Peptides against a protein of PDB entry 3ZOQ. Designs and how they scored, part 179

Target 1, 223 residues: chain A of PDB entry 3ZOQ
Amino acid sequence: QLLQDSWWNQLKEEFEKPYYQELREMLKREYAEQTIYPDSRDIFNALHYTSYDDVKVVILGQDPYHGPGQAQGLSFSVKPGVKQPPSLKNIFLELQQDIGCSIPNHGSLVSWAKQGVLLLNTVLTVRRGQANSHKGKGWERLTDRIIDVLSERERPVIFILWGRHAQMKKERIDTSKHFIIESTHPSPFSARNGFFGSRPFSRANAYLEKMGEAPIDWCIKDL

## One batch from the design tools (peptide; made by RFdiffusion4, then SolubleMPNN)

Design b2_p27_4_s3 (from b2_p27_4, 15 letters changed)
Fold by OpenDDE base, seed 3:
Structure b2_p27_4_s3 (fold): chain B 223 residues (1-223), chain A 27 residues (1-27)
Amino acid sequence: as target 1 above (223 residues)
Amino acid sequence: MEEEEERRRAEEEERARIEALAKAEAE
């Protein structure tokens, strides 16, 4: 599926570059020969749900979930009916403690995406059962460009950077214009070391309000 | 310079492992 015009205008030059063509050819082989997630139609869902101009908040992830039926092209998000992964459970726990939202009975973050939360992984595909298997294949260069063009945007963006991997992208963000919310990763291995109590949701909304923008309704309705 | 790159790679691998484990638990 073609990207929205707003993203296409920002990224069209990348798609013409050799690295992306090589990535595309690699992906064609991977999808043909192996089980790759998400579905090829869902790879750019983050950009589909949230246009370049509509981005208010960015939440960076590493790469998609590698289990059947999980990944839907949005960082940390899982399709309805899928068990909430541990990191996502912790996200919802923090959401509850931060702003009082109920824990939803599903793990889809589409409602966030539709409100301007860009749920971007740095790597957009993965082999079944092989975490980070598509690392270093070209996605990072494209997603770095996504961060760059957002950083260059005049209207401020809020970047939520959970863990060191995401925080390494801070150097690409113009902090004179944009806001950064940093904490440890929501993973069970790190959440207690700073993620819990970090209150990223209320802090993000506080920035949005300061900017005169509508806050995000972070609360997710049950399905 | 090489040490910094090696350290960065090691940190990235550790993160991949942590996330891999967290995601696997959801399956």
Scores: peptide ipSAE 0.091, ipTM 0.631, DockQ to the pose 0.254
Fold by OpenDDE base, seed 4:
Structure b2_p27_4_s3 (fold): chain B 223 residues (1-223), chain A 27 residues (1-27)
Amino acid sequence: as target 1 above (223 residues)
Amino acid sequence: MEEEEERRRAEEEERARIEALAKAEAE
C-alpha cells in the first residue's frame, strides 16, 4: 500500500529493511492461508486518515480486534454496525463524563482520525480469534519508528497512553516537546482504577489550545 | 532485578490477556 507522502518520507527506509520484507512475506502467507484482520487494504488506515504532519494526538492500542467485521485499522475503533467492545464503551462513558458528549450508536472513530488523532496499534494485524497472534513479527519495530519520527517532529504531539503496554513507549517520547496523558486502560478490568475520571479528552484539548491549535471535536455523531 | 522483570512480564501478559478477553467478549 502506498502511504501518503508525509509518512512515506518518514518511513521509506523501514520498508526497505529486511525485517519489514520478512514481515510482508509473512503477511502474504497469513492472508492467503488464514483469516487475518483487518482487511489488507485497511492495515495502514491510521496513517491514511492522519498524515504525519496532521497528527495532533496519538492513541496507542495493542493489536486489532480479532472478530469478524470489527477491525478497521484504527485502535479501539470498530466498523459501523459492529457492537461496541467493552473498552470502547468505557471510552465513550469517559467521553460523556469528561466533556458531555452523547454516546454514539456506533463505534467508528474515523472522525477522530480525520481531525488528527492517530489511532495506532503497536501490532497492525491479527489472526481471527487469536489476540496478539502477530506479536513479535516485525510490526513493533515499524510502529516504534512511527513513534520515534513523531517524537522527533518539532511540532508537539499529545500521546494518550492507556495502560502499561502503551506507557512502555514513553521512553521513546521526548517529553521536552511532547505531552503525555497517562491512565489505566479503559478495559472493564482496569477502568475503575484510574481511567474513569482521567478526562483525557478535555486534557488533550487543553494542551492543543495552549499550543495554539484547534481542539479535537471528540463528540461522535450517530449514523 | 530478575524477579521484578519477571513480575513485569507476567503483568504485561495478564494485561494482554485482559484486553484480549475484553475484545473477545464483544463477539
Scores: peptide ipSAE 0.104, ipTM 0.642, DockQ to the pose 0.280
Fold by OpenDDE base, seed 5:
Structure b2_p27_4_s3 (fold): chain B 223 residues (1-223), chain A 27 residues (1-27)
Amino acid sequence: as target 1 above (223 residues)
Amino acid sequence: MEEEEERRRAEEEERARIEALAKAEAE
């Protein structure tokens, strides 16, 4: 699928580079020979739902869920009808504790994406049952560029960086212009060490209000 | 430099493991 013009203008040079061409050829083989997630049409859903100019908040993930029917091209998000993964459950628990939202009966974060929350994984594809199997294949270079062009944007962005993997991207973010919200990862293995009580949602909205922008409606309606 | 890079790699692998476990539990 063709990217929105706003993203195309920022990323067109990357798509012509050898690393991306090699990545593309690799992906063609992978999708032909193995089960790869998400669906090839959904790889860039984060960029489709949230244009470059409309980005208000960025939430970084590692790579897509590797189970059937889970990944929909948005970090932490799962398709409706899919059981909420543990990290996502903890995200909703923190959301409830932070700003009083009810826990939704599904795991789709599309409503956030449509409001300007870029739900970006650093790696955008995965083999079925093989977490992070496409690490180091070229996605990180592209997604680093996505972070870079957002950092270069004059209009401020809020980066929510859960866990050390996401926090390693902090060096690419101009903190003189942009805001960073950091905590431990929402994973059950780390959430109690700082994610719970970090109140990223209210803090993000406080920054948006300070910038004179509309806050995010983080509460997700049941389907 | 090598020790710091090795530490960084180990931390990245541990993070990948934690995330892999969290995702596997979702299935």
Scores: peptide ipSAE 0.089, ipTM 0.634, DockQ to the pose 0.266
Fold by OpenDDE base, seed 2:
Structure b2_p27_4_s3 (fold): chain B 223 residues (1-223), chain A 27 residues (1-27)
Amino acid sequence: as target 1 above (223 residues)
Amino acid sequence: MEEEEERRRAEEEERARIEALAKAEAE
């Protein structure tokens, strides 16, 4: 896929590396032989909606939803008309408690992405019904590089790291320049252990304000 | 070293389970 110029300039060297070529060939086979999510055109939606220079906040996910019609290339986000997954419901509950937003009637986080919230999964594809099936196939190396180039950026970024998987990426983030918001994962299995009450949205906006940047409008309108 | 590797594996399995279950329940 063609990336925006800002991301292309940061990642072009990765696309020439053997690991990515192997990943690409693997994906070609997978999409031909299996049902893979998201749609191949949507794999890089996070980078399409949020340019390298426009990134204000990063929210890391693991991999796409593996059910039909769910994944749209953005972490935690689902296409309009799709039932909100439990983790996403908890995200909206925390959003409501944190800053008073109403719970939207859909699960699309595109409005966040358009404002500079990079909704990045560490693995960008998944086989239908098989969570994390594309783990260790090369995506992590690319997405690590995405984190690295953001960490190297002079303009500060806020990283929201929910759960242990995302938090393992903290070592790649220059905390002298960038801000990290950490809590347990929004999953029903972990949300009560620290995610609820963590107030990541107001905290992110507080950092943005300190940097002289416009805050994110986290509230999502009904469709 | 072995304890750390075992802990990491356990943490990875727990993470995969948490996320997989959360996503599967959405179907």
Scores: peptide ipSAE 0.073, ipTM 0.630, DockQ to the pose 0.259

Design b2_p27_4_s4 (from b2_p27_4, 14 letters changed)
Fold by OpenDDE base, seed 4:
Structure b2_p27_4_s4 (fold): chain B 223 residues (1-223), chain A 27 residues (1-27)
Amino acid sequence: as target 1 above (223 residues)
Amino acid sequence: MEEEKEKELEEKEEKEAIAAYEKALAE
């Protein structure tokens, strides 16, 4: 099947709905006629690396990077060998200031995903060189459902919401049960207005420890 | 307004990165 059992049980009904069928048909045309990112096999990497039951932290992004070889199906993450985008550089700067991690020589966040950090974009595909080109095509309905089923989960989740776009999803999160860490976006435009100094990594681990869970090892090793 | 500016900046930076990449491949 397309997804791991834990996610399949939560999302199987969505894949049978007309909106997703239409999205799938659209994607077939797009991948056939244009260069689309990420690779089709990597679209659901966030769900592949982090099962429904293993989610500890969620970091929301908008849509994938639209440059060659960048997107790997994880929000903010880039494949090894790819130059770190400005927002990602700022994420690593805050990581260093927050908990003392060294800045890695690559931009892959797979190590976070494997520890239970769901790196989810709200839109999961994009045309080469055309940011937000697949906005409003059906992905948002699926990813909203992902947020919903996590919100309904009994075991608490930590949501890290950088910037206005991510924070708009707060209304879908049961804040009586789950934890939210909010700040401005790591983009160079907004990072100095609240992202720097927000210490999302240590704060997330503090919540995890309070819940009796193992903290995330946020430090990324060089390749 | 902040969201719009942030989005515009991110899109611009990404476009520039793509252009730089394509230029490097052409050399």
Scores: peptide ipSAE 0.020, ipTM 0.603, DockQ to the pose 0.165
Fold by OpenDDE base, seed 5:
Order: C-alpha cells, then structure tokens, then sequence
Structure b2_p27_4_s4 (fold): chain B 223 residues (1-223), chain A 27 residues (1-27)
C-alpha cells in the first residue's frame, strides 16, 4: 500500500496526523469484522494508476460500490465481468453521444486512469450493502488534501464535477489556474437534468489541446 | 427451498440498496 514517490511527497504529512491514524485503526477493525470494499490492497488504486505529476483530469465520486466484486479503487469503475451500474451506463451513453465511442463490454475505467484521469472517490471504503457507511471517518480530510495539492500545482488540471456532492469541492479549486466542468450527476435520477448533452469528454480534450497537452483517449476497448 | 428464498431476498436487498444509492447520488 505504498504510494508512488510523487504522491508520497504531497501526502506524507497527512499520514502522520492523528485523524489518519484513527482512520487506519478503524479500517483495521472494519476489515477484520465486516466485509469491506474494495480489497484493502486496492484502496489507493486511483493514486497508483495516476501519479501526482501525471494527473490531467480529475473525476470525483462519492464512495465505492458496495456490491461483491464491483469496486476496484476507482470512482465509477467496476472490475471486468461485473454488470455496469446505472450511472456508469449513462457515462458510456454520454461518451458515445459526445465523441462517438462504442459502449464497452465491461465497466473498467483503468485505461482512463493510465492516461492521467484521476478517478477519485471522496470516501475510499464502504461496508457491503451499506452506502456511505464510512462517511465522516477521516477519508474526506485526506481526499480534500488531494484536491488541495492538485489545486496548488502550477500545471493546470481539469476537474469534472458531476452532482452536488462533487461540486461542493469547487471552493477548494483555484479556478484561475484550473478548469472545471460541471453538470448534474450521471445517475438515472438526475442525468436527464443536465448530464446528458454536457459533453464532458470533448470539452476536457479541447482544454487539454489548448494547454498543449495530449488529449485523453476516452474510448475503451473491449476485453 | 430455504436457500433459494435466501438468495432471492439477498438479490432484492442488493437491488434496493443500489437504487437507494443511485437516488442519493442524484440529490
């Protein structure tokens, strides 16, 4: 569970703070006594796949999927072979309408992560069948710091903020340096109110090109 | 028969939990 050097340099002070030590102790008990997702070795997958320096885009989620075999430590993403959750299906529908990508036969967004898309949940663990069960236990303080250190970075970042929960983090982002794409959440209960037609993928790539950076290949290959 | 009922109940509970989760995300 060691972080890459680039993230370690940014977050090492957080791991020494009492709140994180308490979180760690809580997690030890939870993983021992309950079924917790994702697997403990996958908690920081978002940071493992995307180094601090390589972050181009951030997509914020709430907390991991709480069903068996779903969560893989990346927001909105599910392991191959797992049925795509409703929000993820809508993400792929918008992707298709936005830039013409085909709907993949799996729900893994690892290919995005490897290209510099930080798929970060604000809470990084959950009890089986109990959404937000680890809310307010310390994760939010750490993930706020992740947002902060990215905001402080001189090289611009694109933040994609779907729904009110993610948009609440806007106050932590220096909009003089960074670009924000906002819409309603891809959830079936909100997608028709603004997410569909928001074209976040083409907009993100347009901004990357203006900055002189390579765009993201958002299209996902079948496995 | 009991095992089938238990599986059906678990599937129903999981479906309801997912629906509640997706609804909460939209708020």
Amino acid sequence: as target 1 above (223 residues)
Amino acid sequence: MEEEKEKELEEKEEKEAIAAYEKALAE
Scores: peptide ipSAE 0.484, ipTM 0.813, DockQ to the pose 0.034
Fold by OpenDDE base, seed 2:
Structure b2_p27_4_s4 (fold): chain B 223 residues (1-223), chain A 27 residues (1-27)
Amino acid sequence: as target 1 above (223 residues)
Amino acid sequence: MEEEKEKELEEKEEKEAIAAYEKALAE
C-alpha cells in the first residue's frame, strides 16, 4: 500500500525486509480465506491521515475492533453509524470531564487524526471475532519501527499510553525529547483505576502549547 | 422467528466478544 512520502522515507526499509514480506503474504491469505478487519484499504489509515512530520500526539491501541463494520484503521475509532465500544465511550466521558467536550453521536476519531493525532494500533489487522488473532505475525515489528522513527524525530511527540500493553512501548521512547502521558486503560475493567481523571487531553494540549504548537481540538462534532 | 433468534444470538456473541476484548485490554 502506498504511503505518504514522509512515512515512506521512514519505513521503506521495513517493507523490503523478509518479515514484512511474510506478513504481506500471510495477509493475502487471510483476507482471501477469512473475514479480516479493517478493510484492506484501511489498514494504514492512521498513516494516511497523519503524516510522519505532522504527528503531534500518538495514541497506541492494541489491535482493531473485530466486529463487523467497526474498525477503520484507527485505534479506538469506529466508523460512523457503529455503536461506540465501551472503551471509546469512556474516552469520551473523560474528554467531557477533562475539557468539556460534548459526547459525539458517533465514534469516528478521524478529526483527531487529521490534526496530527496518530491513532496507531500495534497490530493492524484482526480476524472477525478473534481478538489478537494476528498478534506476532509481523505487525509489531513494523509498528515498533514507527515508534522508533518518531522517537528519533527531533520535533517532540506526545505519547498517550493507556494500559500495560501500550506502556510496554515506553522503553522505545526517548523521554529526553518526547512526552509521555500514562494511565490505566479506558476499558470499563480498568478506567476507574486511573484513566478517569487522568485528563490526557488537556495535558497533551498543555505540552503542545509549551512546544509552541497548536493544540488539538479534541471536541468531535456530531454527524 | 428463526432469523430473529439468529440475530439475537449474533448480537449476544458480539456483545460477549466485545466484553472479552475489553477485559483483555484492561489486563
Scores: peptide ipSAE 0.475, ipTM 0.812, DockQ to the pose 0.034
Fold by OpenDDE base, seed 1:
Structure b2_p27_4_s4 (fold): chain B 223 residues (1-223), chain A 27 residues (1-27)
Amino acid sequence: as target 1 above (223 residues)
Amino acid sequence: MEEEKEKELEEKEEKEAIAAYEKALAE
């Protein structure tokens, strides 16, 4: 799949590596034989919506939603018309308590992506009804490289790391120049243990302002 | 532990999503 020039320049070497070729072949088989999410054209939506240079904030997810019509290639985001998953609902609850945004009537986070919020899953595809079915198949190596090239960028980035899985990537981030916002995961199983009240949105904007950058408009309009 | 919990949540979400999808198709 083709990427815009800014990301291509950063990642082109990865696409030539054997691991990615093997991943690509695996995906060809998977999409042919199974129902795979998201749509193959949406796999790299996070990179399509947010160029390398435009990244201000990174929010890491695990892998795509595995239900029909849910995943749209952005972490935690669901297509309009899809019920908001519990974790996303909690994200919006925290958003409301943090900076006063209303709860949107949809779950699309595209507006964040267009403002420089890279909504990156560590694994970018999944089989229908089988969470983490494409874990360990090569995506993690590519997405690690995405984190690496962002970490190497001189212009600071804010990484929002919810839960242990995302926080394991902290070792790849140069915290001398990049900012980390950590809390428990927004999942109902963990949100009350630190996610609620963590105020990641206002904190992110505070860092952006310190950098002299425009803050993110986190509030999402109804459709 | 958190990954396991997230997996369980995702499975629940899937069941709900599938049910909603099937219902919508039937209407």
Scores: peptide ipSAE 0.018, ipTM 0.568, DockQ to the pose 0.123

Design b2_p27_5_s1 (from b2_p27_5, 15 letters changed)
Fold by OpenDDE base, seed 1:
Structure b2_p27_5_s1 (fold): chain B 223 residues (1-223), chain A 27 residues (1-27)
Amino acid sequence: as target 1 above (223 residues)
Amino acid sequence: MEKEKEEEEEREEIDKRLEEIFEKEES
């Protein structure tokens, strides 16, 4: 099967399905009546920054940060000027220990996204102050499809699966073709149980090199 | 340069389609 080169071509059929129409209607109401994050224009930033063909690495998150000004449509990432959440801090700590990167003075992972790191949440919106409030509303089906079409891609992808939630998606990934890096979640509640020392960044780059691809520059410059 | 252009074109396409899906005004 010939693969399409755009996310639209990969996902357009999903947008016509009833589940997505229902999701759309729900989101219309939510954005009208509630404070929803991220901004509606930023919902698909992960896809905006990283095209289907440019995906080298996938990092799965659960849902967006639910505080003001935090979420920017990328898993684990926060807008510049926003205090780094604990999990993100731990990500940077592991990054430092893994490959020697300095801790950036901001939490934006846009530089990763631009290099082919798909920073995908399984749920792409959240109500202010209510974590996972949009779980089970349809996003998971769409994001599952995103994982599926990547899994179906001939060019291998590296999936970084932190924690049980992300690891549940492993069943959708053709592990004969794609690489999976698993550890506990970077959350302070779990990081010491396996995330620290897991060296996902160097391992990802090692796979990329084996594939003959350029490694990711994981180090993030200060803004 | 060509790759960047292709990426920009894809981004524009995605943005246009997403705007239609969510009935948002074009940015």
Scores: peptide ipSAE 0.008, ipTM 0.393, DockQ to the pose 0.020
Fold by OpenDDE base, seed 4:
Structure b2_p27_5_s1 (fold): chain B 223 residues (1-223), chain A 27 residues (1-27)
Amino acid sequence: as target 1 above (223 residues)
Amino acid sequence: MEKEKEEEEEREEIDKRLEEIFEKEES
């Protein structure tokens, strides 16, 4: 199996579909001929760290960071030792202002993933130095299905949708069951227009507490 | 149509801005 049992049960039919087979063949060529991020074994890290049943919160990203050593298969997250990208820095600034967390000395969000925060990009691979290079190749159909099966789940999920790209997925989410937290993107381009002060972390925890769930410990310890 | 256009434009602008920042940091 490619995935944990809980995700495999939800997604196994997708992997048999022609679109995914075409995607797989494309990826084989890309990884052979280009430098592709993340490492192929890290593509599904979001699903590896957070099982279908354990998802509490979803944070949607676009596609992986395209610089050397950055992407680790989790939206907005970078490997330890990697300089924090501007959007991630803004995420940590909002985290500090929202709930008082210190700014960590690294950019790994693995601790969130392990607590049930699905850090999902809509596109799961990218060519070095070429943002969106794997857009429209099939990933979006798979990740749409991920959103769909979460939307169909009886146990509520909190979707944090930063920016319009993520917010376009709102139509796939049953808002009668699930909670949405929306703001502008944490990018320096848009953060001042609503992301700062949006307090997504405390709001997410408020929803979790309302549901009788354990809150997320959003604070990240230094390494 | 207009909403879709606005969404795509915002995404492109965000992506471009991020790319520019990374390029500057790597140079």
Scores: peptide ipSAE 0.028, ipTM 0.645, DockQ to the pose 0.037
Fold by OpenDDE base, seed 3:
Structure b2_p27_5_s1 (fold): chain B 223 residues (1-223), chain A 27 residues (1-27)
Amino acid sequence: as target 1 above (223 residues)
Amino acid sequence: MEKEKEEEEEREEIDKRLEEIFEKEES
């Protein structure tokens, strides 16, 4: 049943390991002494919205947005009412060119998550105004395990890997079972070098159709 | 729906465990 295949069942052993306990203690101090994003209740939103068994697509990010009110525990996603960051704007531009979706008036990707798109950052917390401030503190080991258990899953997954950081995880993915869509990062610094025109959304849906699964409705309605 | 119930139970289990890990109930 579904409970037997929950994220807790897949990850519970990690939470008992010393590295995670040290991470936990670090986070307790950080949240007490610093402004940390996202809100502690939102750290695992990617897992909340998309169960282990319901994952169809994975989109890897680096770490959360470090500005006020931005991060909501989903890679590239921002809370409603927050100005769309440049990379997210480019994602929507590619979405429009790829499959004709209108550009939404907000940046929340929750609708993707609810359809089985795991929006996972490799590092799940950040200190305000300090990108990658929680790099190397233990998150990467946990998120590597998340990738591993998905790679080991019998039901295929589509991994969308934008940029070098995400692509470094390719070695952990069993390509005999799973599909990988790679391009440059949607960042303004790299988007014109391959992200634009990469058509990751239609390509992902093409794979889903081959697998006999329902495609993702990538189009996002205005709020 | 049975699946909906299972999804709700899984969500509650995840939330409960995460709350325990991060001491959300005590804070």
Scores: peptide ipSAE 0.008, ipTM 0.390, DockQ to the pose 0.019; fails the geometry check
Fold by OpenDDE base, seed 2:
Structure b2_p27_5_s1 (fold): chain B 223 residues (1-223), chain A 27 residues (1-27)
Amino acid sequence: as target 1 above (223 residues)
Amino acid sequence: MEKEKEEEEEREEIDKRLEEIFEKEES
């Protein structure tokens, strides 16, 4: 897939490395032999919607939703018309409690992405019905590099790290320049253990305002 | 090692819960 120039300049060296070439060949086989999500053209949607220079906030996920028509190439986001997954429902509940936003009638987070929220999964593809099926295939190395180049950026970034998997990336983030918002995962399993009441949205906007940047309009309009 | 184990256990539990929910919704 073609990336924006800003991301290409940051990641071009990764695409030339053997691990990525192997990943690419693996993906070609997987998409040919299996049902893989998201659609191949949507794999890099997070980078398509949010340029390297436009990143204000990063929200890390694990891997795409593995059900039909769900994955949108954005962490936690689902295509319009798709039932909101439980974690996403909890995200919207926290959003309502934090800022007062209404719960949208859809689960698309594209409006966040367009405002500079990089909705990045650490693994960017998955087999239908098989969560984490593409774990350890090379995506993590690329997405680690994405975190690294953002960490190296002079302009500050806010990293929202929900759950232990995302928080493992904290060591890659220069906290002298960047801000981290941590809580438990929005999953029904863990949300009541710290995610609810963590107020990540207002906290992120507070940092943006401190930096002299426009806050994110986190409220999502109905379709 | 202990932290990594705890992180993996939490991830497995979260993943399992998500899988169970999605399977129930798809069935």
Scores: peptide ipSAE 0.026, ipTM 0.634, DockQ to the pose 0.037

